# Peptides against a protein of PDB entry 2FGR, part 83

Target 1, 331 residues: chain A of PDB entry 2FGR
Amino acid sequence: SSVTLFGIVDTNVAYVNKDAAGDSRYGLGTSGASTSRLGLRGTEDLGGGLKAGFWLEGEIFGDDGNASGFNFKRRSTVSLSGNFGEVRLGRDLVPTSQKLTSYDLFSATGIGPFMGFRNWAAGQGADDNGIRANNLISYYTPNFGGFNAGFGYAFDEKQTIGTADSVGRYIGGYVAYDNGPLSASLGLAQQKTAVGGLATDRDEITLGASYNFGVAKLSGLLQQTKFKRDIGGDIKTNSYMLGASAPVGGVGEVKLQYALYDQKAIDSKAHQITLGYVHNLSKRTALYGNLAFLKNKDASTLGLQAKGVYAGGVQAGESQTGVQVGIRHAF

## One batch from the design tools (peptide; made by RFdiffusion4, then SolubleMPNN)

Design b2_p13_8_s4 (from b2_p13_8, 9 letters changed)
Fold by OpenDDE base, seed 3:
Structure b2_p13_8_s4 (fold): chain B 331 residues (1-331), chain A 13 residues (1-13)
Amino acid sequence: as target 1 above (331 residues)
Amino acid sequence: MAEELLEEARKLA
């Protein structure tokens, strides 16, 4: 058996020009290029091509030293793997987010990521952003000539909120084609939750694709989320993303990403544009900078996620500018 | 060693 300690410490200076009151916020933030984490993982060869594995991973908050405590909410799995693929038991990324967030050039972190994986409806479930689930069983296929898939089911364990039952139940999966420079995936998921104490289904469909031209990479996402409520009608959001990245001088990477969030329930759009640069000082240490612009129209109140500084919304129809400059170290 | 590190991580939380 082997046990590996691993982690990332990513800390930045961050600024946003507007909070919910219209005031600027600035300070020391976390997780601007990669989510800061501490983890333990290991494998055991059981013979015959079968392996057991474990993975325990929690988020690190370098700005306050994890003042709210440490946990393994990022991942806490035991697994079996072999020629059949991999089965995982425990809290993890749900298969849909595991695959479809891979097309986000900002790695689902900092002020620049695709924000489509969100709780759009004030859902009362713990994971109504569609990213992770408790009580999860997942299966991932091998890659068969490019084709691969993942499936997951999370038990609700009879969790109730208000009149809603089955809260926290997840069912979902993806199919993908990953071959050479091309990646494409389709994901479908449903989570049971509550909104205002009433049963609500969070339905999600996501299409992702990327192509690596060597000199540059293009990536895109198309997503629809629907919070299907028995009373009050559906809360639907269509999210779109297009991004490009390119290597710079063998030690750097530049990234540009645009996203559009069409929030149908409030008939309002938000536009996000992010420019990022990563400079590798080594294989494990990088400097980075992000510049993001978020334009809300009409009733939209979206805010950039400057974790550790300000991650709230802004006033309706207001625009927000964000900056992060930081250090990422991996061990 | 992993158990000791986990116990130390628990003491820091």
Scores: peptide ipSAE 0.000, ipTM 0.312, DockQ to the pose 0.058
Fold by OpenDDE base, seed 2:
Structure b2_p13_8_s4 (fold): chain B 331 residues (1-331), chain A 13 residues (1-13)
Amino acid sequence: as target 1 above (331 residues)
Amino acid sequence: MAEELLEEARKLA
């Protein structure tokens, strides 16, 4: 058996030029290049190729020392694995987000990431961004000649909000091909939630692909999220992402990513462009900088996610510029 | 075209 303590401390100085009032915000933020975390994990060899595992992981907020407390909401799983793949029990990334966020060159964190995995409809469920679920059972296949898949089901445990039943139920999965420089995936998910106290289905479809040319990597996402409401019509968002990364001087990486969020329910678009640079001081320590520009059109109010400084929206039709400069350390 | 493909894929699921 083995037990490993692991983590990341990522802290930055961040600036955004506009908040919801049109004022600038700046200060010390967290998780600009990678989400700060503390975790414990381990495995036990049970013989015959079977292994037991556990994984406990919580978010760290270096700016305030976890003033709101520490928990294992990032992941809290027990697992069995072998030639059949892996079965996990407990809160985790849902299979769709676990696979499809891997195409985000900004690691689904900071001011630069693809923001498609979002609660687009003021859903009242705890995880209406489609990223994680409570009460989750997951299965991941081995990789068979490049082909792999993951599936998940989360129990609602009869959670209700207003008149909505089955809140928090998730069903979803992906199929993928991962071979050499190529990765491609299709993900489908449905989550039960509530909007305005009424039953709502959050349907999600996501396509992702990347190719590593050695000198550069290209990555893309296509996503549709639809909150299907019994009353008031559907809230649909089509999200698109295209990104490129390249190594610089053997110790650096430059990243450029564009995203478009077409918010159909408000007939409004938002455009995000982010330039990032990471400088590796070692295998465990890096300096980084991110520069992001978000243009909202019409009724769009999206904001960049400068966690620890400002992660709220802006006024309708306003543009926001964000900067993060920080240190990432892994242990 | 991308929107249409997403809608068609969703119908098949």
Scores: peptide ipSAE 0.008, ipTM 0.474, DockQ to the pose 0.012
Fold by OpenDDE base, seed 1:
Structure b2_p13_8_s4 (fold): chain B 331 residues (1-331), chain A 13 residues (1-13)
Amino acid sequence: as target 1 above (331 residues)
Amino acid sequence: MAEELLEEARKLA
């Protein structure tokens, strides 16, 4: 058996030029290039190609020393793995987010990431962003000639909100082709939730693809999220992303990513463009900088996610500029 | 086009 302690401490100075009042915000932020985390993981060889595993991972907030506490809400799984793949029990990334966020060149964190995995409808479920689930069982296949898949089911445990039952139930999965420089995936998911105390289905479909040309990588996402409500109609968002990354001088990486969020329920679009640079001081330590522009149109109020500084919205139709400069250290 | 493709894929799922 082996146990590994691991983590990332990522802390930055962040600035956004507008908050909800139109004022600037600045300070010490967290998780600009990678989510800061502390984890324990291990495996036990059971013989015959069977292994047991565990994974416990929580978020670290370096700006306040986890003043609100520490937990294992990022991942808390026990698993069995072998030639059949891996079965996991416990809170984790749902299979759809685990696979489809891999196409985000900004690692699903900071001011630059694809923001499609979001609670678009003021859903009252804790995980209505479609990223993680409690009470989750997941299965991941091996890779067979490039083809692979993942499936998950989360129990609702009869959780209710208002008149809504089955809150927190997740069913979803992906199919993928991962071979050499090519990755492509299709993900489908449904979560049961509530909006305004009424039963709502959060349906999600996501297509992702990337190709590594060696000199550069291209990546793309197409996503539709629908909150299907009995009253008030569906809240639909179509999200699109296109990104490129390239190595620079053997020690750096430059990233450029564009996203469009077409918010159908308010007939409003938001455009996000982010330029990022990572400078590797070592295999474990990097300096980074992100510059993001978010342009809201019409009734759109989206804000950049400068965690630890400001992650709220802006006034309708306003644009926001964000900067992060920080240190990432892995151990 | 992308919206239509997503809607078609959802109907097939």
Scores: peptide ipSAE 0.008, ipTM 0.467, DockQ to the pose 0.012
Fold by OpenDDE base, seed 4:
Structure b2_p13_8_s4 (fold): chain B 331 residues (1-331), chain A 13 residues (1-13)
Amino acid sequence: as target 1 above (331 residues)
Amino acid sequence: MAEELLEEARKLA
């Protein structure tokens, strides 16, 4: 058996030029290049090709020292793995997000990431962003000549909000092809939630692809998220992303990513463009900078996610510029 | 969806 302590401490100075009042915000933020975390993981060989595993991971907030406490909400799984693949029990990334967020060149964190995995409808469920679930059972296949898949089901445990039952139930999965420089995936998910105390299905379809040319990587996402309300119109968002990354000078990486969020329920679009640079001081320590521009049109109020500084929206139709400069250290 | 992305990319370029 083995037990590994691991983590990332990522802390930055962040600035956004507009908050919901139109004022600038600045300060010390967290998780600009990678989500800060502390974790324990291990495996036990049970013989016959069977292994047991555990994974406990929580978020670290370096700006306040986890003033609100520490938990293992990032991942809390026990698993069995073997030639059949891996079965996981416990809170984790849902299979769809685990696979499809891998195409985000900004690692699903900071001011630059693809924001499609979002609660678009003021859903009242805790995980209505479609990223993680409680009470999750997941299965991941081995890779068979490039082909792989993942499936998950989360129990609702009779959670209710208003008149909505089955809140927190998740069912979803992906199919993928991962071979050498190519990755492509299709994900489908449904989550039960509530909006305004009424039953709502959060349906998600996501297509992702990437190709690594060695000198550069291209990545893309196409996503539709639809909150199907029992009463009222559907809240649909089509999200698109295209990104490129390239190594610079052997120790650096530049990233450029564009995203479009077409928010159908409000007939409004938002455009996000982010330039990022990572400078590796070592295998474990990096400096980074992110510059993001978010243009909201019409009724769109999206804000950049400068965690620890400002992650709220802006006024309708306002543009927001964000900057993060930070240190990432892995151990 | 791909067509909409291409159209928006053209507008931003």
Scores: peptide ipSAE 0.000, ipTM 0.386, DockQ to the pose 0.013

## One batch from the design tools (peptide; made by RFdiffusion4, then SolubleMPNN)

Design b2_p14_1_s1 (from b2_p14_1, 5 letters changed)
Fold by OpenDDE base, seed 2:
Structure b2_p14_1_s1 (fold): chain B 331 residues (1-331), chain A 14 residues (1-14)
Amino acid sequence: as target 1 above (331 residues)
Amino acid sequence: STSFHIGTDDLGPA
C-alpha cells in the first residue's frame, strides 16, 4: 500500500487592461500555467491484478493562503482498477472534460486556455461549465491498441432549482484513439440544470485531436454547447481552438493558441489568441509568461481568466489584453 | 505496510 502527498503551487503577477468598468486590474494571481493544488492519493494491491485507490485533491490559492477555505472539490474519489480499467466513485472531472481538455495546450488554466467548457447560459447548477460533477460514477477503459473510452453518470439526488427537479444529473463519455504521436477523441455529454428557474439541458459535443511532430505539436478542438430551454430558445455556442507548441532549447516550451467562441444566442463572436512560454529551471520548478488578447465582437462580453486578479467580463464589444508572469513549483 | 511518498512525477490534469 502507498500514500503520496503531492501538489503544485503556481503563483503569478497578472495584469488585464480592462474590467467590466473599462479599468485595468493587476496583482498577484494563481494558477497561470497549472492549477495550484494539494492532494493525497494512494493505492493498495488487493491481489489478482485488482487495486484499490483513493484520490483527494483541492485547489490552492497562494495569493491569499486559501482564505475561503480548503476542500477536495477538484477530486475526491475511491476507485477499483485492474485489467478491466478503472471505476471511480466521487466528485471528479467528468470523463468528457478529463479527456477533451487534454488538447488544450494551456492546460485549461490561466489566461490562455480554451474557454469552451463554460456556463454559457447563466445556468444555475453548480457545475454548469461541464468540467466536474458531484455524485459521479465514472469508468475508464484500458488502452486497447490505441482505443480507449470513458463514461460517467452523476446522480442529481433530486436537487431542485425553481421547477427543475433533476439539477446536477450528468451523463456522458468519450471515445478516443491514442497511439504514439496521434490523439483523437469524441466526447458527448448532457447535464441537467436550470436557467431562470426552468429545467434546461446542457448538451455538449466535443471533438479533439493532436499530433506531435517531434519538433512541434499541433492541437485542435471543436465544441458545441447547447443549453436547451423550453422557453426563450436554445443558447448555443460553437467553440473552436487551434494551437501549436514547440520545445525551445531543451529547457523551454513556446505555445501559441487561437480560439473562437461563436455565441449564437447573441449572434456575437469572441476571438482569443495567446502566446505562452514556459522555462524549466528544474524538473519541478518553472518560470512562465502568458500574453493573451481577447477580442469581443458585438454583444460578447468575455473576459480572460486571470484567477486571483480578475476573471470577470468586459463591456460588450470590448477587447482585453492580459499578461501573467509566474512561478510554478510541483512537489 | 504502507509507504508514504512525497511528490508527483507529472503535472496531472488541469
Scores: peptide ipSAE 0.214, ipTM 0.851, DockQ to the pose 0.885
Fold by OpenDDE base, seed 5:
Structure b2_p14_1_s1 (fold): chain B 331 residues (1-331), chain A 14 residues (1-14)
Amino acid sequence: as target 1 above (331 residues)
Amino acid sequence: STSFHIGTDDLGPA
């Protein structure tokens, strides 16, 4: 049997030029390159190719020392694995997000990431961003000559909000092909939630692909998120992402990523472009910088996610510029 | 017996 203690502490100085009032925000932020975390994981060989596993992981907020507390909301699973793949029980990334966020060159964190996995509709469920779920059972296949898949179901446990009686129910999965330089995936998910106290289905379809040319990597995402409401019409967002990364000098990585968020319910678009650089001082320690520009059109109010400094929206139709410079240390 | 390790070789998921 084994137990591993692991973590990441990622802290940055961040700046955004506009908040909801049009004022600048700056200070010490967290998780600019990778999400800061503390975790425990382990395995036990049960013989015959069967293993038991556990994984407990929580987010770390280095700027305030987790003033609001610590929990294992990132992952809290027990698992069995073997030649059949892996079955997990417990809160985790849902299979769709686990796979499809892997195409985000900014690691789904900081001011540069693809923001498609979002609560677009003021959903009242705790995980209406489609990233994680409570009460989750997941199954992941082995890789069969490149082909792999993951499936998940989360119990709602009769959680109610207003007239919605199945809040938190998730069903979803992905199919993927991962072979050498190529990765491609299709994910489908439905999560039951509530909007305005009314039952709402959050439907998500995501296509992702990447190719590593050695000298550079290209990555892309296509996503549709639809909050299907009985009253008021659907809240649909089409999100697009295209990114490129390249190694620099053997110790660095430059990243450029563009995303478009076509928010159909408000007939408004937002454009995000981010330039990032990571400089590896060692295998475990890196310096990084991110520069992001978010242009909202019309009624769009999206803001860059400078966690620990400012992650709120801006005024409709306003542009926001963000900067992060930080240290990431993994242990 | 249980082996205890500190650290990971990868950054893990986001």
Scores: peptide ipSAE 0.227, ipTM 0.853, DockQ to the pose 0.867
Fold by OpenDDE base, seed 3:
Structure b2_p14_1_s1 (fold): chain B 331 residues (1-331), chain A 14 residues (1-14)
Amino acid sequence: as target 1 above (331 residues)
Amino acid sequence: STSFHIGTDDLGPA
């Protein structure tokens, strides 16, 4: 058996030119290139190709020393794996987010990521962004000539909000083809939640693809998120992303990503463009910089996620510029 | 094998 202590400390200086009042915010932020974390993981060989595993991981907030406490909400799983693939029990990334966020060149982190995996409807569930789930059972297949899949189910445990029952139930999965330079995936998920105390289904469909040309990588996402409400109509968002990355010399990477969020319920669009650079000082330590522009149209109020500094919205129809410069250290 | 993922949580309601 083995046990590994691991983590990432990622801290930055961040700036956004507008908050909800139209004022600038700046300070020390966290998780600009990678989410800061502390974890323990291990495996035990059970013989015959069967392995047991565990994974405990929590987020680190370096700017305040985890003032709100520490937990294992990133992942807390026990697993069995073998020729059949892997079964996981416990809180984790849901299969759809685990696979489809892999096409985000900003790794769902900092001010530049694809923000489609979001609570678009003021959902009252704890994980209405579609990223993780409590009480989750997941299964991941092996890779068969490129083809692979993942499935998950989360128990609601009769959780209620208002008149809504089954809150927190998740069912979803993906199918994918990963072979050499090509990756492509389709994900489908439904989560039971509540909006305004009323039962709501969060439906999500996501297509992702990437191709590595060696000199550059292209990546794309197409997503529809729909909060199906019994009263008031559906809240639908169509999200699109296209990104490119390229190595710079032997130690750097440049990334450029565009996203469009078409928020149908408010008939409003938001455009996001982000330029990022990572400079590897070593295998474990990097410097990075991100520059992001978010243009809201009409009633859109989206804000960049400068964690630790400002992650709220802006005034309707306002644009926001964000900058992060930081250090990432992995251990 | 166990996968490794980097990601952030959406902590806001909207």
Scores: peptide ipSAE 0.043, ipTM 0.658, DockQ to the pose 0.060; fails the geometry check
Fold by OpenDDE base, seed 1:
Structure b2_p14_1_s1 (fold): chain B 331 residues (1-331), chain A 14 residues (1-14)
Amino acid sequence: as target 1 above (331 residues)
Amino acid sequence: STSFHIGTDDLGPA
């Protein structure tokens, strides 16, 4: 059996030119290139091709030393794996987000990532961004000639908010084809939540694809998120992403990514464009810089996620520019 | 017996 202690400490200097009041914010932020984390994981060979596993992982906030505490909310699973694939029990990325966020060239963190996995409707559930779930059972298939899939179910355990009585229930999965330079996936999910104390379904469909040309990689996402409410109509967002990355000089990587968030309930769009660069000083240490521009139209109030500095919205129709420069160290 | 290691593998993006 084995146990591995691992982590990433990613800390940056960040700036955004506008907050909700129209003022600039700047300071020391976290997780600009990769989410900072501390974890333990391990495996035990049970014989016959069967393995047991565990994974405990929490987020690190280097700017304040985790002043709000430490937990294992990133992942807390026990698993069995073998020729049949892998079954996981415990809080984790839901299968849809685990697979479909892999097409985000900014690693689902910092000011540049695809922000489609979001609570678009002031959902009152803890995980209404569709990224993780409590009380989760997940199954992942092996890769069969490129084809693979993942499925998950999370128990609501009769959690109630207002009149909603199934809050936190998740059902979802993906099918994918991963072979050589090509990856393509389709994900479907539904979560039970509450909006304004009323039962609401968060439905999500996501299509992702990438192709690695060697000299560059292209990646794309198409997503629809719909909060289906009994009263007040659906809150629907169509999100689109297209990105490219390329190695630079054997030690660097440049990334460019565009996203469009078409927020149907408010008839408003937001455009995000991000340029990023990572410079590897070693296998474990990198310098990075991100430059992002977010243009809100009409009633849109989206903000860039400069974690540790400012991650809130802006005034309706305002544009926001963000910069992050930092160090990522993995151990 | 259990072997103990320190090291970050290729972790997912999220």
Scores: peptide ipSAE 0.210, ipTM 0.846, DockQ to the pose 0.757

